# Peptides against a protein of PDB entry 6NYY: the designs that were tried, part 185

Target 1, 212 residues: chain A of PDB entry 6NYY
Amino acid sequence: KHFEQAIERVIGGLEKKTQVLQPEEKKTVAYHEAGHAVAGWYLEHADPLLKVSIIPRGKGLGYAQYLPKEQYLYTKEQLLDRMCMTLGGRVSEEIFFGRITTGAQDDLRKVTQSAYAQIVQFGMNEKVGQISFDLPRQGDMVLEKPYSEATARLIDDEVRILINDAYKRTVALLTEKKADVEKVALLLLEKEVLDKNDMVELLGPRPFAEKS
Target 2, 212 residues: chain A of PDB entry 6NYY as posed
Amino acid sequence: KHFEQAIERVIGGLEKKTQVLQPEEKKTVAYHQAGHAVAGWYLEHADPLLKVSIIPRGKGLGYAQYLPKEQYLYTKEQLLDRMCMTLGGRVSEEIFFGRITTGAQDDLRKVTQSAYAQIVQFGMNEKVGQISFDLPRQGDMVLEKPYSEATARLIDDEVRILINDAYKRTVALLTEKKADVEKVALLLLEKEVLDKNDMVELLGPRPFAEKS

## One batch from the design tools (peptide; made by RFdiffusion4, then SolubleMPNN)

Design b2_p28_4_s4 (from b2_p28_4, 10 letters changed)
Fold by OpenDDE base, seed 1:
Parts: sequence; C-alpha cells; structure tokens
Structure b2_p28_4_s4 (fold): chain B 212 residues (1-212), chain A 28 residues (1-28)
Amino acid sequence: as target 1 above (212 residues)
Amino acid sequence: MVMDASKAHTLPYVQEQKAYKEALEALA
C-alpha cells in the first residue's frame, strides 16, 4: 500500500481530491484511460498494465501505470507498440466521441519525442538512414544543426509518417477491440481504479506471456 | 480544463523523455 502510493505519487502526483470532474469529463477520462489500457493489453511489446485510474492526480485527470521492464535496448517494434499505447487514449476518444480533447497533448508530445529519437538518434528510419546525431548536452549552445535544412525537413516528414503509422495501427487495434475498451471504460466509471486482476477478469489473460 | 492524461512512465522513460525534450528544445 505505502509503496504503491509512493509510486503513484511519483507518477501521478498528489491526489487532488478537490478536483471534481463533471460527469461528461469523467466519462471522457474513463474512455481515454481505457484506450491506453486496452492498447497496452493487446500490444506484445507494451509494458504490462499494473493500474489504471480516473481519479485526478496532479495535472492529470487519469493515468495508467505500467510495470517497466528493465530494458536498455529497444527494438523498432517495441518503440512502435509503446507509441501505439501512448496514442490509445486519443484514439479511444475519437472512436467513441468523434472528437479530440486536450487530454492527449502530453501523449502527443511523448509520441513526437519518441518518433524524433527513433529517426535522429537511433537511425531507425530507412529514408533518413543510419544516422545518429549527438544531442547537445544540457547547456551547450546549439550554434548549428549537424544537418542541412533539407535533412531537417526530411526528418520532420518522417516523424509525421511514423506517428501517423502508429496512429493508424492504434485505430485498427482499438476498433477491433472496441467492445473491450467499452467494458474497461464502464468498469472504470464504477470502480474509478482498476488493477491487473480486474483487467484479467474483464478481458481474459493478456495474450502475451509475461517474460519472467 | 486541459485534461492531462499523464501516463506514469517509469523513471527511465521519464529520463529519456526529459533527455528528448531537452534535445528537442536544443534543436528548436
């Protein structure tokens, strides 16, 4: 309990019990978090879900907590699945409400950062090639970009392509699993917090063997 | 009201995100 609360505080900040969400906002958050949860459940390389909550904490209206794997190396496939999981909230909102809220801003930022890193740092893009640009250290004045403006444009284009591909993959997944997203969202509205066991009861065992 | 869906990413991911953010800010 105390350890979980400590982790929750680190991740989500302090519970702002004073933030009363309107019923419609709470519904939006539930479906948003359900999107993350379900995407993470059915993506092989996503981290396993530990907890999902629609209780407002810190700056967030909801959160999903995952067990991090101690991984130092990530494959392109793993990073893609993580991007898809991160997009799960926004995609869920689109599927169920036909609208996009500001709730996904941080998710989009994370996805953008991941995509940029894959292309510029990890050399994971075929068009850009096997390049790795050293990122300036904190405090270094970036006087000049280590690449041309043409390369910068190419990078930007490829980042967008990668994000769009992840988005489409997420749309396909959550459309297929739409009923599961609904189930999770409805249960979130009832319980406000779900754990892994709740998810197993609701969706069945995660289809991927947890690598011990 | 900006609904911030902060996914609790683990410390390494947060560190990576910070590094990426700093990198992006440095490249902007």
Scores: peptide ipSAE 0.015, ipTM 0.486, DockQ to the pose 0.042; fails the geometry check
Fold by OpenDDE base, seed 3:
Structure b2_p28_4_s4 (fold): chain B 212 residues (1-212), chain A 28 residues (1-28)
Amino acid sequence: as target 1 above (212 residues)
Amino acid sequence: MVMDASKAHTLPYVQEQKAYKEALEALA
């Protein structure tokens, strides 16, 4: 309990008890977070879910906490599953509401950053090839690119393809698991916070062995 | 309105999102 609370404070910041969400906003957040949670549950290489909350904290209206594996090396498959998990909130909103909210802004940024990193830092794209460039930091004016305009266009295209593949994979998964997303969302609306045990009760044991 | 996977806009929808565009612009 105390250790979990300490980690929550580091990741989520202080609870904003003053931010009262409207019922419809709270519903949107619940389905958004349920999308993350369910995607993470059924993706082999996603980090195990520890906690999911729709209580506003720090910068977010909700959050999911995962047990990060201390990994220094990531495979392309692992990065894809992490992208899918990150897209889970947005995809859930699309499946259930057919609309976009600003809640997915940070997720889309993270997914985009990951896609660029895979292509231009890790050389994980066959068309772009085995390249490794430093990515500009968010907000930095890139005065000069270390590659041609043709390469820049290729990178942009391959980033879009990678994100689209992750998005399609997430749509397929959460469409298949739509009833599970609903169960998690409804329980979130009731309890506001779910842990791993709540998820096991709702969905059964996670189908992947936790690599200790 | 509940959408299924066949009706979901994947890449076009993501590309139209302001958040996606902003992220691309920040990294390009």
Scores: peptide ipSAE 0.016, ipTM 0.436, DockQ to the pose 0.026; fails the geometry check
Fold by OpenDDE base, seed 4:
Structure b2_p28_4_s4 (fold): chain B 212 residues (1-212), chain A 28 residues (1-28)
Amino acid sequence: as target 1 above (212 residues)
Amino acid sequence: MVMDASKAHTLPYVQEQKAYKEALEALA
């Protein structure tokens, strides 16, 4: 408990107990976080769900927390599933509300950064090839890119393809599991916070064994 | 929002930042 709370504080910041969401906003957050939770539940290479909450923390109106794997190496498949999980909130909002909110902005940023990293740093795209370039850090002087404009355009195109593929995969998954997303969202509206046991009770055991 | 302890990757080059923005808009 104390360790989890410490991690939550580091990742999400302090709970804003004084921040009262409007009922409609709370509903949107519940379906958003349910999308993350359900996507993570049914994706093999996603990290195990620890907690999902619609209690505002820091800059977020809700969150899904996963147990980070102590791994330094990721496969393309693992990164794809992580992208899909990250898109789960946005996709849930689209499926249930047909609208876009600002709540997914940080998720979209993370997905886009991951896609660029896969293609430019990790050499995971066959068309671009096995190239690896260091991406400048935020605030670093933007050095000239070590590749041609043609390669840059190719990278941009392949990034879009990768993101779209992850998006379509997430849409397919959450459409199939639409009833589960709704169940999780409704339970979130009731309990505000769910853990792994709540998810097991609601959805059944996660289809994938947690690597010990 | 996914709470991930993973370090955020660095921003792409300026040219790719445009594509990044466009990609975000397309997903929005």
Scores: peptide ipSAE 0.017, ipTM 0.534, DockQ to the pose 0.053; fails the geometry check
Fold by OpenDDE base, seed 2:
Structure b2_p28_4_s4 (fold): chain B 212 residues (1-212), chain A 28 residues (1-28)
Amino acid sequence: as target 1 above (212 residues)
Amino acid sequence: MVMDASKAHTLPYVQEQKAYKEALEALA
């Protein structure tokens, strides 16, 4: 318990019990987090879910916590599943509410960053080729790109394709698992916090063996 | 097992959501 709380504090910040979400906001958060949770549950290369919460912490209204593998090397497939998991919240909102909210901004940023990294750092795109450039850090004025404008356009196009593919994959997954997303969301609204055991009870065992 | 904070998905506060919405609306 104390260890989990310490980790939660590091990940999500201090629990802001004073922030009472409005029912509609709480519902949005619940479905958003349920989207992440369910996507992570049914994606082979997603990290195992540890905890999902709709209790506001730090700057977040909710969070899903995963057990990362100590992995330094990622395959394209692994990165795709991680992108899909990251898109799960946004996709859930779209499926259930027919609207996209700004709540997924950080997720979209992460997905975008991952897509760019795959293409321009890891050389994972055949059209762009085996290139590896350091991506500018957030806030760094990039004065000169290490590649041509034509290459830049190609990169941008391929990034969009990759993100869209991940998005479509996530939509397909969460549409298939729509009932599960709803179950998780409803249970979140009831309990506010779910752990792995709650997910197992609700959805059954994760279909992928957790690599210990 | 050191949990990497980077793997937590967090929905931003409503204030940040509003700011983002306003920014999007300004771009539209």
Scores: peptide ipSAE 0.010, ipTM 0.448, DockQ to the pose 0.030

Design b2_p28_5_s2 (from b2_p28_5, 14 letters changed)
Fold by OpenDDE base, seed 4:
Structure b2_p28_5_s2 (fold): chain B 212 residues (1-212), chain A 28 residues (1-28)
Amino acid sequence: as target 1 above (212 residues)
Amino acid sequence: SEKEEFEKLFERLLKALEREKKVMNLEE
């Protein structure tokens, strides 16, 4: 159910965009969304329900991560796969067109926010340690960072490492599955709307047990 | 502004990722 909802959201996003797009733009969007879809298909822990918004807040990098209302607990592995899924559109554009759209930049912002939240809020980085700092929420005054400048630099470095790892993982996956991305993109251009059955027909059964 | 600082950090991250991409020979 969660995966179906993920695909529906990707498709729904494509449907809204494609109505106004020129043919070449529509092609770019189709491959972008196909990248997300294929990444989500082959990443076991990809959860499309995570809404990550980058809200620049205060004098520092304020990241607000919006967790889906339905899931409050994420493992590091789940968050990594979600990051990879989010990067799927950008990576697909790079693989097929050698260029990146503004939509791909927004996805990278979301990934950056997720990485920051993992390190700062969830204490999921060994170098930074088991710290949990409240990130500014929408409407909260940006308080001073509860850590030193040295810690801030360390956080920035570890965020970069985490994003690079997610990026490399996504590149490897979508390069391996390049033909699948093409199939999904072409079908998106034709049908504009895909469901789980369409994905199964194109890619075969998802290689993971359905999360009940 | 905090927004500008964020954008700068983001650009640095993007550049780092682009460098890694070049190393991976993804540029035909």
Scores: peptide ipSAE 0.011, ipTM 0.296, DockQ to the pose 0.019; fails the geometry check
Fold by OpenDDE base, seed 2:
Structure b2_p28_5_s2 (fold): chain B 212 residues (1-212), chain A 28 residues (1-28)
Amino acid sequence: as target 1 above (212 residues)
Amino acid sequence: SEKEEFEKLFERLLKALEREKKVMNLEE
């Protein structure tokens, strides 16, 4: 218990017990986090879920924690599943509320970064080709792009395609698993924190073996 | 050893925390 709390403090910061979310906001957070949790549960290459919380911590309203695999090499398929899991919150909001919130900003940033990395660092896009260059860091004056403006446009287009494909995949998945997302969201609203065991009890065992 | 397994788990958790903090940010 103390160790888990210490990890939670490191992950989420101090529980802001004082920030009472409005019921509608709390509902939005619950469905958002449920989307992540369920997407991760049913995507083979997603990291195993450890914990989901809708307790506000630091600047976060909720979080899902996953156990990363000890791997240094990622396939395109693995990266896609990770993107889908990351989009799970936004997709859940769309499915259940027909509206999107600002809550997915960090998720979208991560997805965007991953998509660009796949295309321009890992050479995983056939149209762009097997190229690798460093993405500009925040604050680096990109004086010279190592590619033409035409290539830049192509990269941007292919990034959008990749993200949209991941989004559509996530929509399909969470639409299929809509009842599961709702179950998780409702349980989150009740318990505020769920672990892997809660998910197993609610959804059954994860259909993918945890790679040891 | 249980200790080594715990340390590995902890390291994995730390790495996970660094990479996959899905934080639904409050609108500032």
Scores: peptide ipSAE 0.056, ipTM 0.577, DockQ to the pose 0.175; fails the geometry check
Fold by OpenDDE base, seed 3:
Structure b2_p28_5_s2 (fold): chain B 212 residues (1-212), chain A 28 residues (1-28)
Amino acid sequence: as target 1 above (212 residues)
Amino acid sequence: SEKEEFEKLFERLLKALEREKKVMNLEE
C-alpha cells in the first residue's frame, strides 16, 4: 500500500508537470520519460523516489530529504539504483538534446536530498562514519549543528561524490542503451501509453530473475 | 511476489509517462 501510494504521488507529480508543459516540449518530455523508463528497466532495484519532505539546508547542498520510515530498510545499493532512475530523465535530455530542462532540475534536487539522507541519517558512508543525525524539521531554526564544521564539509563532499557516482552510472547506462531510449521515446509519442508488454517487445525481457 | 509488485509499479509509471506524452501531443 505504501509503495502504491508512492507511485501514485510520482504519477500525480508527472501529471501535474505535463499539464504545464508546452506543445513544443512534447518531444523533450517523451525522451525525459523514456530515460526514466529505460533506467528503471535495467536497474534491479530501481524504484521511483517517494516524495520526501524537503527541508532547506542553509549551506551548500540545497534541501535535505527525509526518507519515509519504510525506506530505512533499503540497502545502499537499492538507494543508488533509485537515484539513477531519478536521474534518467535528466541524462536522457543531455544525451539527446544537449540541454537540461527545469524538470530535470527537480530530479536533481530529489537526488541531492536522497544522497544527504544516506550520509547523515543512515550512516551509509565509510569516511563520515556510522552517524545518524536527526535533520531539523521544516521550520526549525537549526541553531546548532550536531557536528563540527569540518564534519559538515566532509558530509557535503561525500554527498557530491555520491551524486556524481549516480550520475556517471546513469550516463553510462543510458549511453549504452541509447537506442532503447529512442525506441521508447518514439513509441511514447505514438501510443502515449506503454505497458510491460510494450517494453518487453521493445527491450526484451527485463534482465533480472523474477524474485518470488 | 516482489517482482510482480515491481512490474505493476513499472507499468503504472510507464502509463503515467505515456499520459504526460499524450497531453503534449494533443497540443500539436
Scores: peptide ipSAE 0.032, ipTM 0.487, DockQ to the pose 0.048; fails the geometry check
Fold by OpenDDE base, seed 5:
Structure b2_p28_5_s2 (fold): chain B 212 residues (1-212), chain A 28 residues (1-28)
Amino acid sequence: as target 1 above (212 residues)
Amino acid sequence: SEKEEFEKLFERLLKALEREKKVMNLEE
């Protein structure tokens, strides 16, 4: 208990007991986090869920913890599943509320970064080809792009296509599993924190063998 | 020192945990 609380404090920051979310905001957070949790549950290459919380901590309204896989090499399929899991919150908001919030900003940033990395660092796009460029770090003067403006446009187009494909895949998944997202969201609203065991009780065992 | 090793381990743990942290950011 003390170790878990310490980890929670480190990951989430201090529980700001003082930030009482409005019921509607808390509902939005619950469905957002449920979207991530359910997407991760039913995507083979997603990291297994350890914990999901809608208790505001530090700068976060909610969070999910996953067990990282000690993996150094990723396939396109694995990266796609990770993108879909990351989009799960935004997609859940759209499915249930018909509106989007700013809560997905960090998720979209991560997805965008992953898409660019796949295309321009890992050479995973057939149209762009087997190229690898360093992405400018935040704050680095964007040195002259080592490629033409035509290539830049192609990269931008293919990034958008990749993200949209991941988004559509996530929409299809969470639409199919809409009842499961609802179950998780409602239980989150009741308990505020769920673990892997709660998810197993709600959804059954994860359909993918956990690589121990 | 044992303290430095602990701090490094803790930093690694924190970094690992931060990588796993999906945070809905509060709008500043």
Scores: peptide ipSAE 0.057, ipTM 0.513, DockQ to the pose 0.113; fails the geometry check

Design b2_p28_5_s3 (from b2_p28_5, 12 letters changed)
Fold by OpenDDE base, seed 3:
Structure b2_p28_5_s3 (fold): chain B 212 residues (1-212), chain A 28 residues (1-28)
Amino acid sequence: as target 1 above (212 residues)
Amino acid sequence: SEEEEFKKLFEKLQRALERQKEVENLLE
């Protein structure tokens, strides 16, 4: 118990014992985290879920912890599944509450950054082609874009397409697995913290072999 | 023991986190 708590503190940050979530906020967090957890469970290239919590830590109101793969190279398919997992919280809120919270904006920002990186840095888009440009750092006035305005527009369009595709994929998945999202959310509201074993008990074994 | 299994998992996690950390947080 003490060792597990120490690990959780190191990985998930210090629990804010002082931050009490309102019942409605707690419910929103539970369904948001359940969305991430379920998306990660049923996406082949998503990192395996280790823990999901609705206990506020650091600046966050809840978190899902995953075991990252020890890899430096990612395929387009892997990046897509990661985008879908990141959108899982937002999509869950939309499905269950018909609204999106500010927490979902941070996830959307991460997805947007990933999409730009795929297209601009990794050359993973057929229309844009094999280009690799450094994305401007936040705050660097890129005075001169290394590509034409026409290319810039094309990049923006392809980024939107990629994000929309990831979003649609996530909506389809979590709509199909809506009952599973609810099961996870309800159990989170009861236990506040779930591990992989809790997920297996609720959802059955993950349909993908964990690559050891 | 469950503790030994957890320790092995933790060691694996630590190694993985040295390369990348993925924690999805609401309202961070």
Scores: peptide ipSAE 0.018, ipTM 0.398, DockQ to the pose 0.203; fails the geometry check
Fold by OpenDDE base, seed 1:
Structure b2_p28_5_s3 (fold): chain B 212 residues (1-212), chain A 28 residues (1-28)
Amino acid sequence: as target 1 above (212 residues)
Amino acid sequence: SEEEEFKKLFEKLQRALERQKEVENLLE
């Protein structure tokens, strides 16, 4: 229920503003970042973790740095794993605290945007069909939607389904790996910054061979 | 207008696609 409402808010365009970290907030951030890190660790098609930090930078309260694959083409499975990794922070907060922060809302926005892109741009949904719409460039007069209102509703429904699937997958993963999330979070609270070697020491080698 | 909403959505999508190419800032 709360997740569906959150999706609806993101789809509806409700934006909220950012603040500075207190100790409890630092704990929340640590578990949030740990969620991302662990999800990325155990998802085959997620980008490999390079660095996780709970040190605020600019407006950011924490970050995970991944080695971007110079990949221009993604499979549906790859995009799903990326969505799950992006949801990892939110899911971790839910598992450990039963609450969602503004950081988790931004992640949900990113996931929502990815889901729309998959369905509308990449044609990766069987119900919507093999449609690909060029996204209007900034400044283009979009006079009319390239699809009907019925199609728009279908797109919205399929976006929700896709996000829910990613969410459920992430919940299952991080619930299974709950102890690992906690280990990472606790270590983050101590070190504030973790690298790949810290993760290997803590969790063991990543179960997927890095395709060099 | 529906047009403005559509434009905003597409702008958000474009920004998202651009950001996916960047290092993920998880807590902005």
Scores: peptide ipSAE 0.016, ipTM 0.475, DockQ to the pose 0.049; fails the geometry check
Fold by OpenDDE base, seed 4:
Structure b2_p28_5_s3 (fold): chain B 212 residues (1-212), chain A 28 residues (1-28)
Amino acid sequence: as target 1 above (212 residues)
Amino acid sequence: SEEEEFKKLFEKLQRALERQKEVENLLE
């Protein structure tokens, strides 16, 4: 209980019971969170879902809590699935509403950051090569990039390619699972909070063996 | 500027990595 609360505080912030979502906002959040939840459910290397909530906490209008895998080392495939899960909310909003909210923009920023880290920090790109640049520390004036402008452009191009690949993968997945996203969203609108058991009841058992 | 966007991206990435590390430390 204390551990879950600590994780909820770190991920979701302090529950601000005072923010009443308008019905349309609540609907948007429900489909957004359902997109994350369903993407995480059907992506092998995504973290297992613990809790999905549309109750506003801190600055977020909703949150999905996942059990992080105790992994110190991530493969490119694992990072891709995590990117897809992060895009799940945005893609869900696009599929169901044809519009993207500010919450979806923040997720896109996280995906962009992950893509950049893969290419620049981890050297996980064949075109850019085996480069590892330290990310500037907060407050460090990045006066000089440790790479040329040509390399910077190449990095930007490869980041876009990686994000687009993750986006296309997420669109394909959530389009296939559109009915599941809707089921989760509708149940969220009713219960406001879902756990793993609710997801199993709606979608069946997760198709990936829980690595014990 | 592209440079400011890049800087913001790096700062957010560092924060995300720090948060991930904090979560990992809480699980330990």
Scores: peptide ipSAE 0.012, ipTM 0.399, DockQ to the pose 0.032
Fold by OpenDDE base, seed 2:
Structure b2_p28_5_s3 (fold): chain B 212 residues (1-212), chain A 28 residues (1-28)
Amino acid sequence: as target 1 above (212 residues)
Amino acid sequence: SEEEEFKKLFEKLQRALERQKEVENLLE
């Protein structure tokens, strides 16, 4: 229920302003970042983890850094795993705290944006069709939507479905790996920064070969 | 307007696609 409402808020533009986390919320940040890290670790098509940190950087209080693949083309499976990794923080908060913070809203926004891109730009949805609509360039006057209102509604529905699928996949994964998320979170609270080697020590080798 | 909302959405999408490369940040 809360997740569906959150999706609707993102789609509808009712995004609440995210508040900057206070130092007292370090625990929440640690579990959030651990969720990202663990999801990325166990998803084949997620980018390899380089670093995870709960040290504030700029306006952010935590981050997980991944090695991007030097590729311009992504498969649907790759995009799905990336969505799941992005949802990892939110799902971790839900699993461990039964609540979702405002920080998780930014991840949901990113996931929503990715979902729209897959459906509208990349033609990766069978119901909408193998269509590609160019995203307007920054500053371009968007005069008209390149699709009908009926198509817009269909797109919104399919976006919700795609996000829900990614969410369910992430919940299943992080529930299975709940102990690993906790291990990572606890170590983050101690060290504040973890690298790939720390993750290997905690979780074992990543089960997927690094694709160069 | 619906047009403005659509424009904002696409701008957000473009920014997201550019940013999703390396770092997942909490509370940007």
Scores: peptide ipSAE 0.019, ipTM 0.488, DockQ to the pose 0.050; fails the geometry check

